Peptides against a protein of PDB entry 3OIQ. Designs and how they scored, part 29

Target 1, 212 residues: chain A of PDB entry 3OIQ
Amino acid sequence: KNRIFVSSSKDFEGYPSKAIVPVQFVALLTSIHLTETKCLLGFSNFERRGDQSQEDQYLIKLKFKDRGSERLARITISLLCQYFDIELPDLDSDSGASPTVILRDIHLERLCFSSCKALYVSKHGNYTLFLEDIKPLDLVSVISTISTKSTNSSKHSSSELISECDLNNSLVDIFNNLIEMNRDEKNRFKFVKLIHYDIELKKFVQDQQKVL

## One batch from the design tools (peptide; aimed at target 1 L119 V121 S122 N126)

Design b1_p18_4_s3 (made by RFdiffusion4, then SolubleMPNN; from b1_p18_4, 6 letters changed)
Fold by OpenDDE base, seed 4:
Structure b1_p18_4_s3 (fold): chain B 212 residues (1-212), chain A 18 residues (1-18)
Amino acid sequence: as target 1 above (212 residues)
Amino acid sequence: SHMANSDETDPLYEEYLK
């Protein structure tokens, strides 16, 4: 089955009421919700959606039904947080109580770009996105990808690869949305408040702001 | 309104994984 690239979480409103569709998107990690019974990752591209929160536009469920899947979910969260330098409580604490982790508004401190593969599963019009794969993206690599018009569309038409165009467009859209949020005095998001705000990011944002 | 993150889909997902 061909994996569908999703540019907007609104696309799911048009999806079948009963389907299993492999999807892929690029977004910022916005939340982590790990409890004793559930593991959810929130992502957003910060597309404007009227009065709705721009956070958690993509709510991704990790399988969390047995010790094996729970362990995999905890490892996944640990690895993501290690990659993005997100402080987590010790998930492996010998105290037999699985720690609850609830992180929100991650994008206010860190831009955690992630390429997600998920399975859209719907029943009776309700849907869940189940995580299949996640690739954290390095911010420097994201900036470089946007800045370099990658003309090398080697159209290897392998039905499973995101088009480089779709990836780049989504990354640009995310940055444009962040720039709009940064310009809004009422918005909590500010680039200068990011822990990793450096000269490279500053320059990139300034250059993108000139085009908008 | 399509509700995201329904537990009703878990059985269908588990069936798909078999």
Scores: peptide ipSAE 0.640, ipTM 0.953, DockQ to the pose 0.905
OpenDDE base, seeds 1, 2, 3, 5: peptide ipSAE 0.639, 0.639, 0.638, 0.633; ipTM 0.953, 0.953, 0.953, 0.952

Design b1_p18_4_s4 (made by RFdiffusion4, then SolubleMPNN; from b1_p18_4 with V3Q S4A D11E E18K)
Fold by OpenDDE base, seed 4:
Structure b1_p18_4_s4 (fold): chain B 212 residues (1-212), chain A 18 residues (1-18)
Amino acid sequence: as target 1 above (212 residues)
Amino acid sequence: SSQANSDETDELYDEYLK
């Protein structure tokens, strides 16, 4: 089945009211909502959407149907949080209470770039995105990918070239949106407040700001 | 379509995984 690359979560407004469509997008992790019954991962590309919150533009569901799916969700969250240095409460706490984790505004402290594969599932004009796969992206690799766009026209297949172009364009769009947010005095997002703000990110942002 | 975590989409997803 051909997986569709999605550049905006607005694209889903035009999607069929009853369908199952494999999709892929790149976005920043913005929230984690782990409960006893489900996990929701919030992602955003920070596309301007009027007065609505720019967070959680992509809500990705990990459904708990059995102990195996719950365990898979918990492991997925643990691995993502470990990769991004996100502090989670101990999910193995012997207290017998299923740990509820609610993290919001993750992007204010950490840029958690993620390539997500999801299943768009719609019925009666409502849809859910179910997680199929997630790849955390290293920020240095993201910066390098955006900076090197001009040279690696290696003769890979036309399908791989489209996917790479779509990925790169989405990464640029995200950074451009973050730069706009950083310039807005009313926006809470500031690059200098990121825990991982270093000389490399500073230089990249400064160079990218000159092109915008 | 609007994003809504409905039980109906959960059922359709569970059917797809069988």
Scores: peptide ipSAE 0.566, ipTM 0.949, DockQ to the pose 0.753
OpenDDE base, seeds 1, 2, 3, 5: peptide ipSAE 0.565, 0.564, 0.564, 0.563; ipTM 0.949, 0.949, 0.949, 0.948

Design b1_p18_5 (made by RFdiffusion4)
Pose (drawn by RFdiffusion4):
Structure b1_p18_5 (pose): chain A 183 residues (1-47, 54-90, 99-149, 165-212), chain P 18 residues (1-18)
Amino acid sequence: KNRIFVSSSKDFEGYPSKAIVPVQFVALLTSIHLTETKCLLGFSNFEQEDQYLIKLKFKDRGSERLARITISLLCQYFDIELPDPTVILRDIHLERLCFSSCKALYVSKHGNYTLFLEDIKPLDLVSVISTISTKCDLNNSLVDIFNNLIEMNRDEKNRFKFVKLIHYDIELKKFVQDQQKVL
Amino acid sequence: DEKLEEADKNFEDVDDLY
């Protein structure tokens, strides 16, 4: 195939006014909006706000069920509590870091576009830390995301703080410290 | 919320393509 890797949402400015383009990006899961009619997943690389809004489209009940199981499994994988109806989660990153590798289809018409979900591979935070410490596009993005998360933590006014993560590991405390030295 | 509304508006144009 010819899946195009995107490093930023701004890349979508050069894309066709009407085309179907397979894309891939890496980001943190930041929000979920699940209704009976549609589901939107928000991701961000904090280059510091929501940037990628990925849609799971479904019309009938059969496909709705699949969408619900998909959200359930994704949330369970990240240890996100889910009440299972309109379901809304915001600023997930303030509580949990959820790196994800996502493949999507860019579909545009009249200059407007929507990113439809093709695949989502959650990335273990432990592997993310290891992948950065021992040591391409994926790694560049993981590094950039973590750097921005570091600067957000330094900024006193920003609500993002590592110590406030429900999963603040000793190893996470360690990687963040030894990561600032590089800065 | 504004971005979601915008995404919804965008989706209306592409709904027939997907």

Design b1_p18_5_s1 (made by RFdiffusion4, then SolubleMPNN; from b1_p18_5, 9 letters changed)
Fold by OpenDDE base, seed 3:
Structure b1_p18_5_s1 (fold): chain B 212 residues (1-212), chain A 18 residues (1-18)
Amino acid sequence: as target 1 above (212 residues)
Amino acid sequence: DKKLEEQEENEKFTEDLY
């Protein structure tokens, strides 16, 4: 089945009321919700949606039905948090009680760009996104990819034709949305409050602000 | 959180499909 690239979480409003559709998107990690019974990841591209919260536009469930799926969910969270320098409590509690992790507003401190593969699963008009795969993206690599209009189609394997254009357009849209949020005095998001705010990110934001 | 409540409702209908 061909995987569909999704540029907006509004695209799901037009999806079938009973389907299983493989999808892919790029977004910022906004929340982590790990309990004894479930694991959820929140993502956003910060698309303007009237008076609705711009956070958790993509809410993705990890399988959490048995000890094997629970273990895989915890390992996935640990690896993501290690990659983004997010401090977690030790998930390997010898005490038999799995720690609860609830992180919100992650984007206020860290830009955690992620390429997500998921299954859109719908029944009776309700849907759930189930995680299939996640690739964290390095911020320096994201900035370089946007700055270099990459005419270099590196010929790596003809089987995942997600157009490099769709990924790049979504990354540009996310940065443009963040620049608009940074300009809004009422918005909590500010680039200068990011823990990893450096000279490279500062220069990139200043150069993008001149085009908008 | 209204989005978390909506997701918990959606999960009840979709959890049997995956």
Scores: peptide ipSAE 0.261, ipTM 0.875, DockQ to the pose 0.853
OpenDDE base, seeds 1, 2, 4, 5: peptide ipSAE 0.251, 0.254, 0.255, 0.254; ipTM 0.872, 0.873, 0.871, 0.872

Design b1_p18_5_s2 (made by RFdiffusion4, then SolubleMPNN; from b1_p18_5, 11 letters changed)
Fold by OpenDDE base, seed 5:
Structure b1_p18_5_s2 (fold): chain B 212 residues (1-212), chain A 18 residues (1-18)
Amino acid sequence: as target 1 above (212 residues)
Amino acid sequence: DELLKKQEENEKYTEDLY
């Protein structure tokens, strides 16, 4: 089955009430919920949804039904946190209990861009997104990718149904949404509060703000 | 958390499918 690129988590409102659909999206990591019984990742594009929280627009479940899937989930969380330099609470609590990790509002401190492959699984109109694959994206690479597309209309006919255009449009939309959040005095998000706020990100944001 | 509760409700219907 061909994988569908998803630009908005609202697209799932039009999806079949009983289906298995492979999907892909790009979003910011907003939350991690790892307990003894479940593993969830929250992602957002910060699309405006009225009075709804802009966080966790994509709730992605990791399989957590056996020791193998639990181990894979824990390794996935560890690798993501290592990549994004997210401090996990000391997993070495002497209690022998599987550490509980509940992180929220990750985007307030770090822009964790991620390309996710998931399965949309629905029954009776209820759905769950199951993680199939996750690729963390480097912020410098994201900035460079957005900046270079202003000049190169190179028709790369990638035979993948996911146009390089869809990915880049979604990355631009995320930055535009973050710029709007940064301008809102009521919004907690501010670029200057990011731990990794540097001269490159500052310049990029300033250049994007001139177009909006 | 209402979102987590809704997710847990959805999971009860979909966990057997994948």
Scores: peptide ipSAE 0.312, ipTM 0.887, DockQ to the pose 0.844
OpenDDE base, seeds 1, 2, 3, 4: peptide ipSAE 0.310, 0.307, 0.306, 0.309; ipTM 0.887, 0.886, 0.885, 0.887

Design b1_p18_5_s3 (made by RFdiffusion4, then SolubleMPNN; from b1_p18_5, 11 letters changed)
Fold by OpenDDE base, seed 4:
Structure b1_p18_5_s3 (fold): chain B 212 residues (1-212), chain A 18 residues (1-18)
Amino acid sequence: as target 1 above (212 residues)
Amino acid sequence: DEKIKKQEENEKYTEDLY
């Protein structure tokens, strides 16, 4: 079965009440919720949803049913945090208690772009997104991808193009949403408050702001 | 918190399917 690219978490409102659908999306990591009993990742594209919080639009569960899946979840969190330079409280506390990690509003300090593969699993109209795979995306690579594909509007080869166009469109949409949030004085998000705010990101944002 | 609670409710229905 082909994996469906999802541009909006609202798409799931139209999904079957009983299904298993492989999906893929790109979004920013907004939250991490690791406890003794569960692991959740929050993601967002910051799509406007009226007065609803733009955070955690995609709530992704890591399998957490046995010691093997728990270990995999913990390793996944550690590797993601290492990749994004997210400081975790020392997971190595010799106290034998698995540390609880609750991080929110990650996007206020770091743009953690992630390509996620998940299983949409529904029953009785309720659904859960289970993580199958996650690829962290480098911000420089994201900026480069958006900047280069805005110029290459020539040569349709029809099957690989859909997923790449969808990915790029979603990355552009995320940046556009972040630019709107940055312009809103009431919004806590500001590019200049990002820990990794550099000259390259500044220039890219300034260039995108001229197109909007 | 409300999103997490709603997710925990949804998980009870879907956990056996994965």
Scores: peptide ipSAE 0.375, ipTM 0.911, DockQ to the pose 0.842
OpenDDE base, seeds 1, 2, 3, 5: peptide ipSAE 0.373, 0.371, 0.371, 0.372; ipTM 0.911, 0.911, 0.911, 0.911

Design b1_p18_5_s4 (made by RFdiffusion4, then SolubleMPNN; from b1_p18_5, 11 letters changed)
Fold by OpenDDE base, seed 4:
Structure b1_p18_5_s4 (fold): chain B 212 residues (1-212), chain A 18 residues (1-18)
Amino acid sequence: as target 1 above (212 residues)
Amino acid sequence: DSKIKEQEENEKFTEDLY
């Protein structure tokens, strides 16, 4: 089945009221909700949506219906947090109670770029995005990918290039949105407040700001 | 909180499909 690349979470407004559609997107991790009964990941491209919160534009459910799926969800969260250097409360507390993890506004401290594969599942006009696969992206590779493709306007028409162009366009759009947020004095997001704010990110942001 | 509640309502209709 062909997986559809999704550039905007608004695309789902045009999706069938009863369907199962494999989708892919790239976004920043904004929230983690792990409880005893559910696991949700929030992602955003920070697209402007009027006065609505730009966070959790993609709310992704991990299967959490049996001990196997719960374990997989917990491992997924642990691995993502390890990859992004997100401190979790000790999930291994000997107390036998599964710890609740509620993290919000992750993007204010860390840019957690993630390539997600999900199933759009709809019924009666309601939909859920179920996680199928997640690939964390390192910020250095994201910066490098954006910086290198701005120079290669070579028209190679193959179907594989569409997915790579879509990915890059979405990464550029995310950075542009973050730059706009950084310029807005009312917005809490500031690049200089990121824990991982370094010379490379600083230079990249400064260079992108000249084009905007 | 509102989006999570909305998602919880959406899940009631979609959980049986996946």
Scores: peptide ipSAE 0.312, ipTM 0.896, DockQ to the pose 0.897
OpenDDE base, seeds 1, 2, 3, 5: peptide ipSAE 0.310, 0.304, 0.306, 0.309; ipTM 0.896, 0.894, 0.896, 0.896

Design b1_p18_6 (made by RFdiffusion4)
Pose (drawn by RFdiffusion4):
Structure b1_p18_6 (pose): chain A 183 residues (1-47, 54-90, 99-149, 165-212), chain P 18 residues (1-18)
Amino acid sequence: KNRIFVSSSKDFEGYPSKAIVPVQFVALLTSIHLTETKCLLGFSNFEQEDQYLIKLKFKDRGSERLARITISLLCQYFDIELPDPTVILRDIHLERLCFSSCKALYVSKHGNYTLFLEDIKPLDLVSVISTISTKCDLNNSLVDIFNNLIEMNRDEKNRFKFVKLIHYDIELKKFVQDQQKVL
Amino acid sequence: SSESNASETDELYDEYLE
């Protein structure tokens, strides 16, 4: 195929006013909006706000069930508690870091566009830390994301703090420290 | 101005899936 890797949501400015373009990006899961009619997943690389809004479209009940199972499995994989109806989660990153490699379809018309979900591969934080420590687009994105998360942690006014993560590991405490030295 | 999460793109996406 010819899937285009996007490093930022701003890349979508050069894309056609009407086209279907397979894309791929890496980001943290930040929000979920699940209704009976639609589902939107928000992601961000914190270059510090929501940036990618991925849509799971479904019309009938059969496809709604699949969307619900998909959200259920994604949340379970990240240890996110889910009440299973309109379901809303925000600023997930303040509590849990959820790196994700996502493949999407960019669909535009009249200059407007929507990113539809094709695939989502959650990335283990342990693997993310290891991938950064031992050592392309994926890695550049993982590094940039972690750097921004580091600067957000330094900023006293920003609500993001590693110590406030429900999964604040000793290894996470270690990687963050040895990561600031590079700065 | 351009917008995302546009409802009009749903028809075009359905046609693509078909």

Design b1_p18_6_s1 (made by RFdiffusion4, then SolubleMPNN; from b1_p18_6, 7 letters changed)
Fold by OpenDDE base, seed 4:
Structure b1_p18_6_s1 (fold): chain B 212 residues (1-212), chain A 18 residues (1-18)
Amino acid sequence: as target 1 above (212 residues)
Amino acid sequence: MRKANAEETDELYEEYLK
């Protein structure tokens, strides 16, 4: 089945009430919820949804039903946090107690761009997004990709390649939403409060602000 | 509004993985 690129989590409102649909999206990591019984990743593109929270627009469930899947989930979280320089408690503590990790509002300190593949699974109109694959994206690479409108139509004719255009458009939309949030005095998000706020990001934001 | 992270989908997902 062809994987569908999702630009908005509102798209799921139109999806079948009983279906399994492979999807892909790009978003910022906003939350990590690891407990003894579940592992969830929250993502957002910060699309305006009226009075609804802009966080966790994509709530991704990791399989967490047995020791093997639990271990895979913990490894996944560890690797993501290592990549994004997110401090975690030691998840492998020999103490036999599975550490609980609850991180929220990650985007206030770090822009953790991620390309996610998931299964949309619905029953009775309710749904879950199950993680299939996650690729963390380097912020410098994201900035470069947006700045260089790479018309690199690499003719990889595989019917599964989500248009590079869809990815780029979503990345632009995310930055535009962040710029709007940064301009809003009521919004907690500020680029200058990011731990990794540097001259490159500053320049990029300033250049994007001229277009908005 | 459709509920996200619905536990009722776990069975359908596990069936899909078989």
Scores: peptide ipSAE 0.689, ipTM 0.966, DockQ to the pose 0.871
OpenDDE base, seeds 1, 2, 3, 5: peptide ipSAE 0.687, 0.687, 0.687, 0.687; ipTM 0.966, 0.966, 0.966, 0.966

Design b1_p18_6_s2 (made by RFdiffusion4, then SolubleMPNN; from b1_p18_6 with S1M E3M S7E E18K)
Fold by OpenDDE base, seed 4:
Structure b1_p18_6_s2 (fold): chain B 212 residues (1-212), chain A 18 residues (1-18)
Amino acid sequence: as target 1 above (212 residues)
Amino acid sequence: MSMSNAEETDELYDEYLK
């Protein structure tokens, strides 16, 4: 089955009520909800959706079916948090209680760009996105990718490959949405409050703001 | 369709992994 690139989580509103569809998207990590029974990863592209929270537009589930799947989820969270320099409570604590981790509003401190592969699974009008793969994206690489976007619209990408254009467009859309949030005085998001806010990000944001 | 963590999707996912 061909993997579908998803530019908006609204696309799932048009998806079949009973289906299994491999999907891929790029978004910012916004939340982590690790419990004894499951892990949920929240992602957002910060698309404006009326009065709804712009967070957790993509809620990705890591299901615990056994100790192996639980350990895989814990390792995945640990590796993501290590990559993004997110402080986690000790997940290996000898206290026989499985650590509960609840992180929210991650995007207020860190831009955690992630390319996610997930399985869209729907039944009876509800759907769950199950994690298949996650690739954290380096912010410098994201900035470089957006800045070097060649107008080479001419590659008829065969139906099997997620277009490099789709990825790049989604990354641009995310930054545009963040710029709008940064301009809104009521929005909590500010680029200058990011822990990793540097001269490169500052320059990039300033250059993007001139085009918007 | 609404996003849900319903058990019904967990079952269908478990069937898909077999």
Scores: peptide ipSAE 0.474, ipTM 0.900, DockQ to the pose 0.744
OpenDDE base, seeds 1, 2, 3, 5: peptide ipSAE 0.472, 0.473, 0.471, 0.473; ipTM 0.900, 0.898, 0.898, 0.899

Design b1_p18_6_s3 (made by RFdiffusion4, then SolubleMPNN; from b1_p18_6 with S1M E3M S7E)
Fold by OpenDDE base, seed 4:
Structure b1_p18_6_s3 (fold): chain B 212 residues (1-212), chain A 18 residues (1-18)
Amino acid sequence: as target 1 above (212 residues)
Amino acid sequence: MSMSNAEETDELYDEYLE
């Protein structure tokens, strides 16, 4: 089955009520909800959706069916948090209680760009996105990719490959949405409050703001 | 369709992995 690139989580509103569809999207990590029974990863592109929270537009599930799947989820979370320099409570604590981790509003401190592959699974009018793969994206690489966007529209992307154009467009859209949030005095998001806010990000944001 | 963590989707996901 061909993997579908998803630019908006609204696309799932038009998806079949009973289906299994491999999907891919790029978004910012916004939340982590690790419990004894499951892990949920929240992602957002910060698309404006009326009065609803712009967070957790993509809720990705890591199901615990056995100790192996639980361990895989814990390792995945650990590796993501290590990559993004997110402080986690000790997941290996000898206290026989499975650590509960609830992180929210991650995007207020860190831009955690992630390319996610997921399985869209729907039944009886509900859907769940199950994680298949996650690739954290380096912010410098994201900035470089947006800045170097070659107008090479000429590659007839065969139906099997997610267009580099789709990825780049989604990354641009995310930054545009963040710029709008940064301009809104009521919005908690501010680029200058990011822990990793540097001269490169500052310059990039300033240059993007001139085009918007 | 609404996003949910319904058990029914967990079952269908498990069936897909087998």
Scores: peptide ipSAE 0.459, ipTM 0.895, DockQ to the pose 0.745
OpenDDE base, seeds 1, 2, 3, 5: peptide ipSAE 0.458, 0.455, 0.456, 0.456; ipTM 0.895, 0.895, 0.895, 0.895

Design b1_p18_6_s4 (made by RFdiffusion4, then SolubleMPNN; from b1_p18_6 with E3Q S7E E11A E18K)
Fold by OpenDDE base, seed 5:
Order: structure tokens, then C-alpha cells, then sequence
Structure b1_p18_6_s4 (fold): chain B 212 residues (1-212), chain A 18 residues (1-18)
């Protein structure tokens, strides 16, 4: 089955009540929930959903049922946090107790752009998204991609034609939503409060604000 | 319950991985 690119987590409201559908999306990492029994990643595009929280619009479950899947989940979290410079408690602590990690509001400190492949699994109208693959995206690369309108159709084989356009559109939409949040005095999100707020990001935001 | 719904999707996912 072809993988479907998802631009909004609202798209799942139209999905079959009993299905298994491979999907892909781009979003910001907003939360990490690692316990002894589960691993969840929260992502958001920060689409306005009325009065609902804009956090965790995509709640992604990692398989966490056996030692192998648990290890893979911990490694995945560790690698993501290393990539995004997120401080974690030592997950390898010899103490035999699996460390509990509960991080929220990650987007308030760091823009953690991620390309996610997931499996949409539904039954009786309820669904779960299971992580299949995750690629962290470098912010400089994201900014450059949006700025250049890179029409470089990398000749990836026709079966995974997630249009480079769909990726770029989603990245633009996320930034537009962040700009709106930054303009809202009631919103906690502010670009100037990001730990990695630099001259490049400042300039990019200022230039995007002129187009919106 | 929300828990029962998660168990049902987990079961389908486990079946898919076999």
C-alpha cells in the first residue's frame, strides 16, 4: 500500500473505522512520555483546533511489549534527544529501574522538526498511530528548504511520491502557525524564548512575518 | 474505556507485525 502524506491530524477523522494505513507527516516534537510500560511521542503542527490544546495533535506510540521493543524505544528517544540537544536523565543507569521520562512543551524551548512514518491502526472508530520511522530535521535545513522553494524533485522512486511540495507546504504551515502563536500575547510560545534563537532564525521569522 | 480501545488497536498491530 502506498504511504499517505498527512497534512493535518484532522484527516484521521475521515479514515476508516477499521483499517491499517501507512502514513507520513512532518511536525514538531512537543512531548516525550517514557515509562516502564509505554513510550509515547507527541507531535504538533499547531493547527488551530478551537479551544483544544495545540499540543500532541499526533500522539505516536512506540511498541513497548518486550525487551527488544523497549530497548528500541529507549534508543530512539536517546537519539532524538541527542540530536535536538534535549537533556534526558541517564537512560542506561545501572540501577535496573527504567528511568521515567516525561517531557512536555518541548516546542517552547526547541523547534524539533521531525519527519515521521507511522502506521494508522483503527478499530471501532478509535485509532492509534504506531511509529515506523522517524527522521529529525535540522532547523537550518528546514529554513533553507522553505526559503529556496526547492523544486529539486529528487528522483525518489514513484511509490513513495510524498511530493517534496507536500513536505514544504507542511513546513511552511508549521512556521505560519508558530508566527501566529508568537503574535498572540496569551500564547506561551515566543521565538525569542527558544534556546537556539539565533540571528538566522530571527531573520527568517522577520522575513516570513512580512509575507503573512 | 480508553484502555480497552488501546488494547484493541495494540492487538491489531501485533497481528499486522506477524
Amino acid sequence: as target 1 above (212 residues)
Amino acid sequence: SSQSNAEETDALYDEYLK
Scores: peptide ipSAE 0.560, ipTM 0.923, DockQ to the pose 0.461
OpenDDE base, seeds 1, 2, 3, 4: peptide ipSAE 0.560, 0.559, 0.558, 0.560; ipTM 0.923, 0.923, 0.922, 0.923

Design b1_p18_7 (made by RFdiffusion4)
Pose (drawn by RFdiffusion4):
Structure b1_p18_7 (pose): chain A 183 residues (1-47, 54-90, 99-149, 165-212), chain P 18 residues (1-18)
Amino acid sequence: KNRIFVSSSKDFEGYPSKAIVPVQFVALLTSIHLTETKCLLGFSNFEQEDQYLIKLKFKDRGSERLARITISLLCQYFDIELPDPTVILRDIHLERLCFSSCKALYVSKHGNYTLFLEDIKPLDLVSVISTISTKCDLNNSLVDIFNNLIEMNRDEKNRFKFVKLIHYDIELKKFVQDQQKVL
Amino acid sequence: VSFSFPLPSEEELLEDIP
């Protein structure tokens, strides 16, 4: 195939006014909007706000069930509590860090566009930390994301704080410290 | 571990675009 890797949502400015382009990006899961009619997943690399809004389209009940199971499994994988109806989650990163490698289909018309979900591969935080410590586009993105998350933590006004993560590991405390030295 | 999601036809996707 010819899937195009995007490093930023701004890349979508050079894309066709009407085309179907397979894309891929890396970001943190930040929000979920699940209704009976549609589902939107928000991701961000904090270059610090929501940036990617990925849509899971479904019309009939059969496809709705699949969308619900998909959200259920994704949330369970990240230890996100889910009441299972309109379901809304915001600023998930303030409580949990959920790195994800996502493949999507860019569909545009009349200059407007939508990113439809093709695949989502959650990334274990432990592997993310290890992948950064021991040591391309994926790694560049993981590094950039973590750097921005570091600057957000330094900023006193920003609500993002590592110590406030429900999963604040000793190893996470360690990686963050030894990561600031590089700065 | 990954989670794939099927998509409908291209025509149907294009109709969703305003």

Design b1_p18_7_s1 (made by RFdiffusion4, then SolubleMPNN; from b1_p18_7, 6 letters changed)
Fold by OpenDDE base, seed 2:
Structure b1_p18_7_s1 (fold): chain B 212 residues (1-212), chain A 18 residues (1-18)
Amino acid sequence: as target 1 above (212 residues)
Amino acid sequence: FSLSYPLPSDEELLSEIP
């Protein structure tokens, strides 16, 4: 089945009530919920949805089958957190209690850009997104990608239909939404409160603010 | 860097939807 690029989590409202659809999106990591029974990752593009929370617009489930798949979920979370410099409690503790990790509002401290592949699975109008693949994106690489107007159609590799344009457009939309949130005095999000706020990010935001 | 996550069969995934 062809993988569909998703620009908004509202697209799922138009999806079939019984389907399995491979999807891909780019968003910011907003939450991590790891317990003995489930692992969930929350993502958002911060699309305005009225007065609703802009967090967890994409709720991605990591499926557990056995102790091996549970361990793989923990390793996946640890590697993502290591990549984004997110401090986790020790997940390898031999204490026979499965460590519980609950992180929220990650985007208030760190911009964790992620390209996610998932299966949209629906039945009776309810759906779940199951993780297939996650690629963390480096912020410097994201800024570079947005700043370099895509004039380089590098003619390399006919591997699977997600245009560099769809990724770039979604990254621009996320930054535009963050700029709007930063301008809103009521919004908790502020670029200057990010732990990794530097001169490069400051300059990029200032230059994007002139276009909006 | 990317992390692949193994999924069950389509039938097992559909069984988890309420």
Scores: peptide ipSAE 0.645, ipTM 0.966, DockQ to the pose 0.899
OpenDDE base, seeds 1, 3, 4, 5: peptide ipSAE 0.643, 0.642, 0.645, 0.643; ipTM 0.966, 0.966, 0.966, 0.966

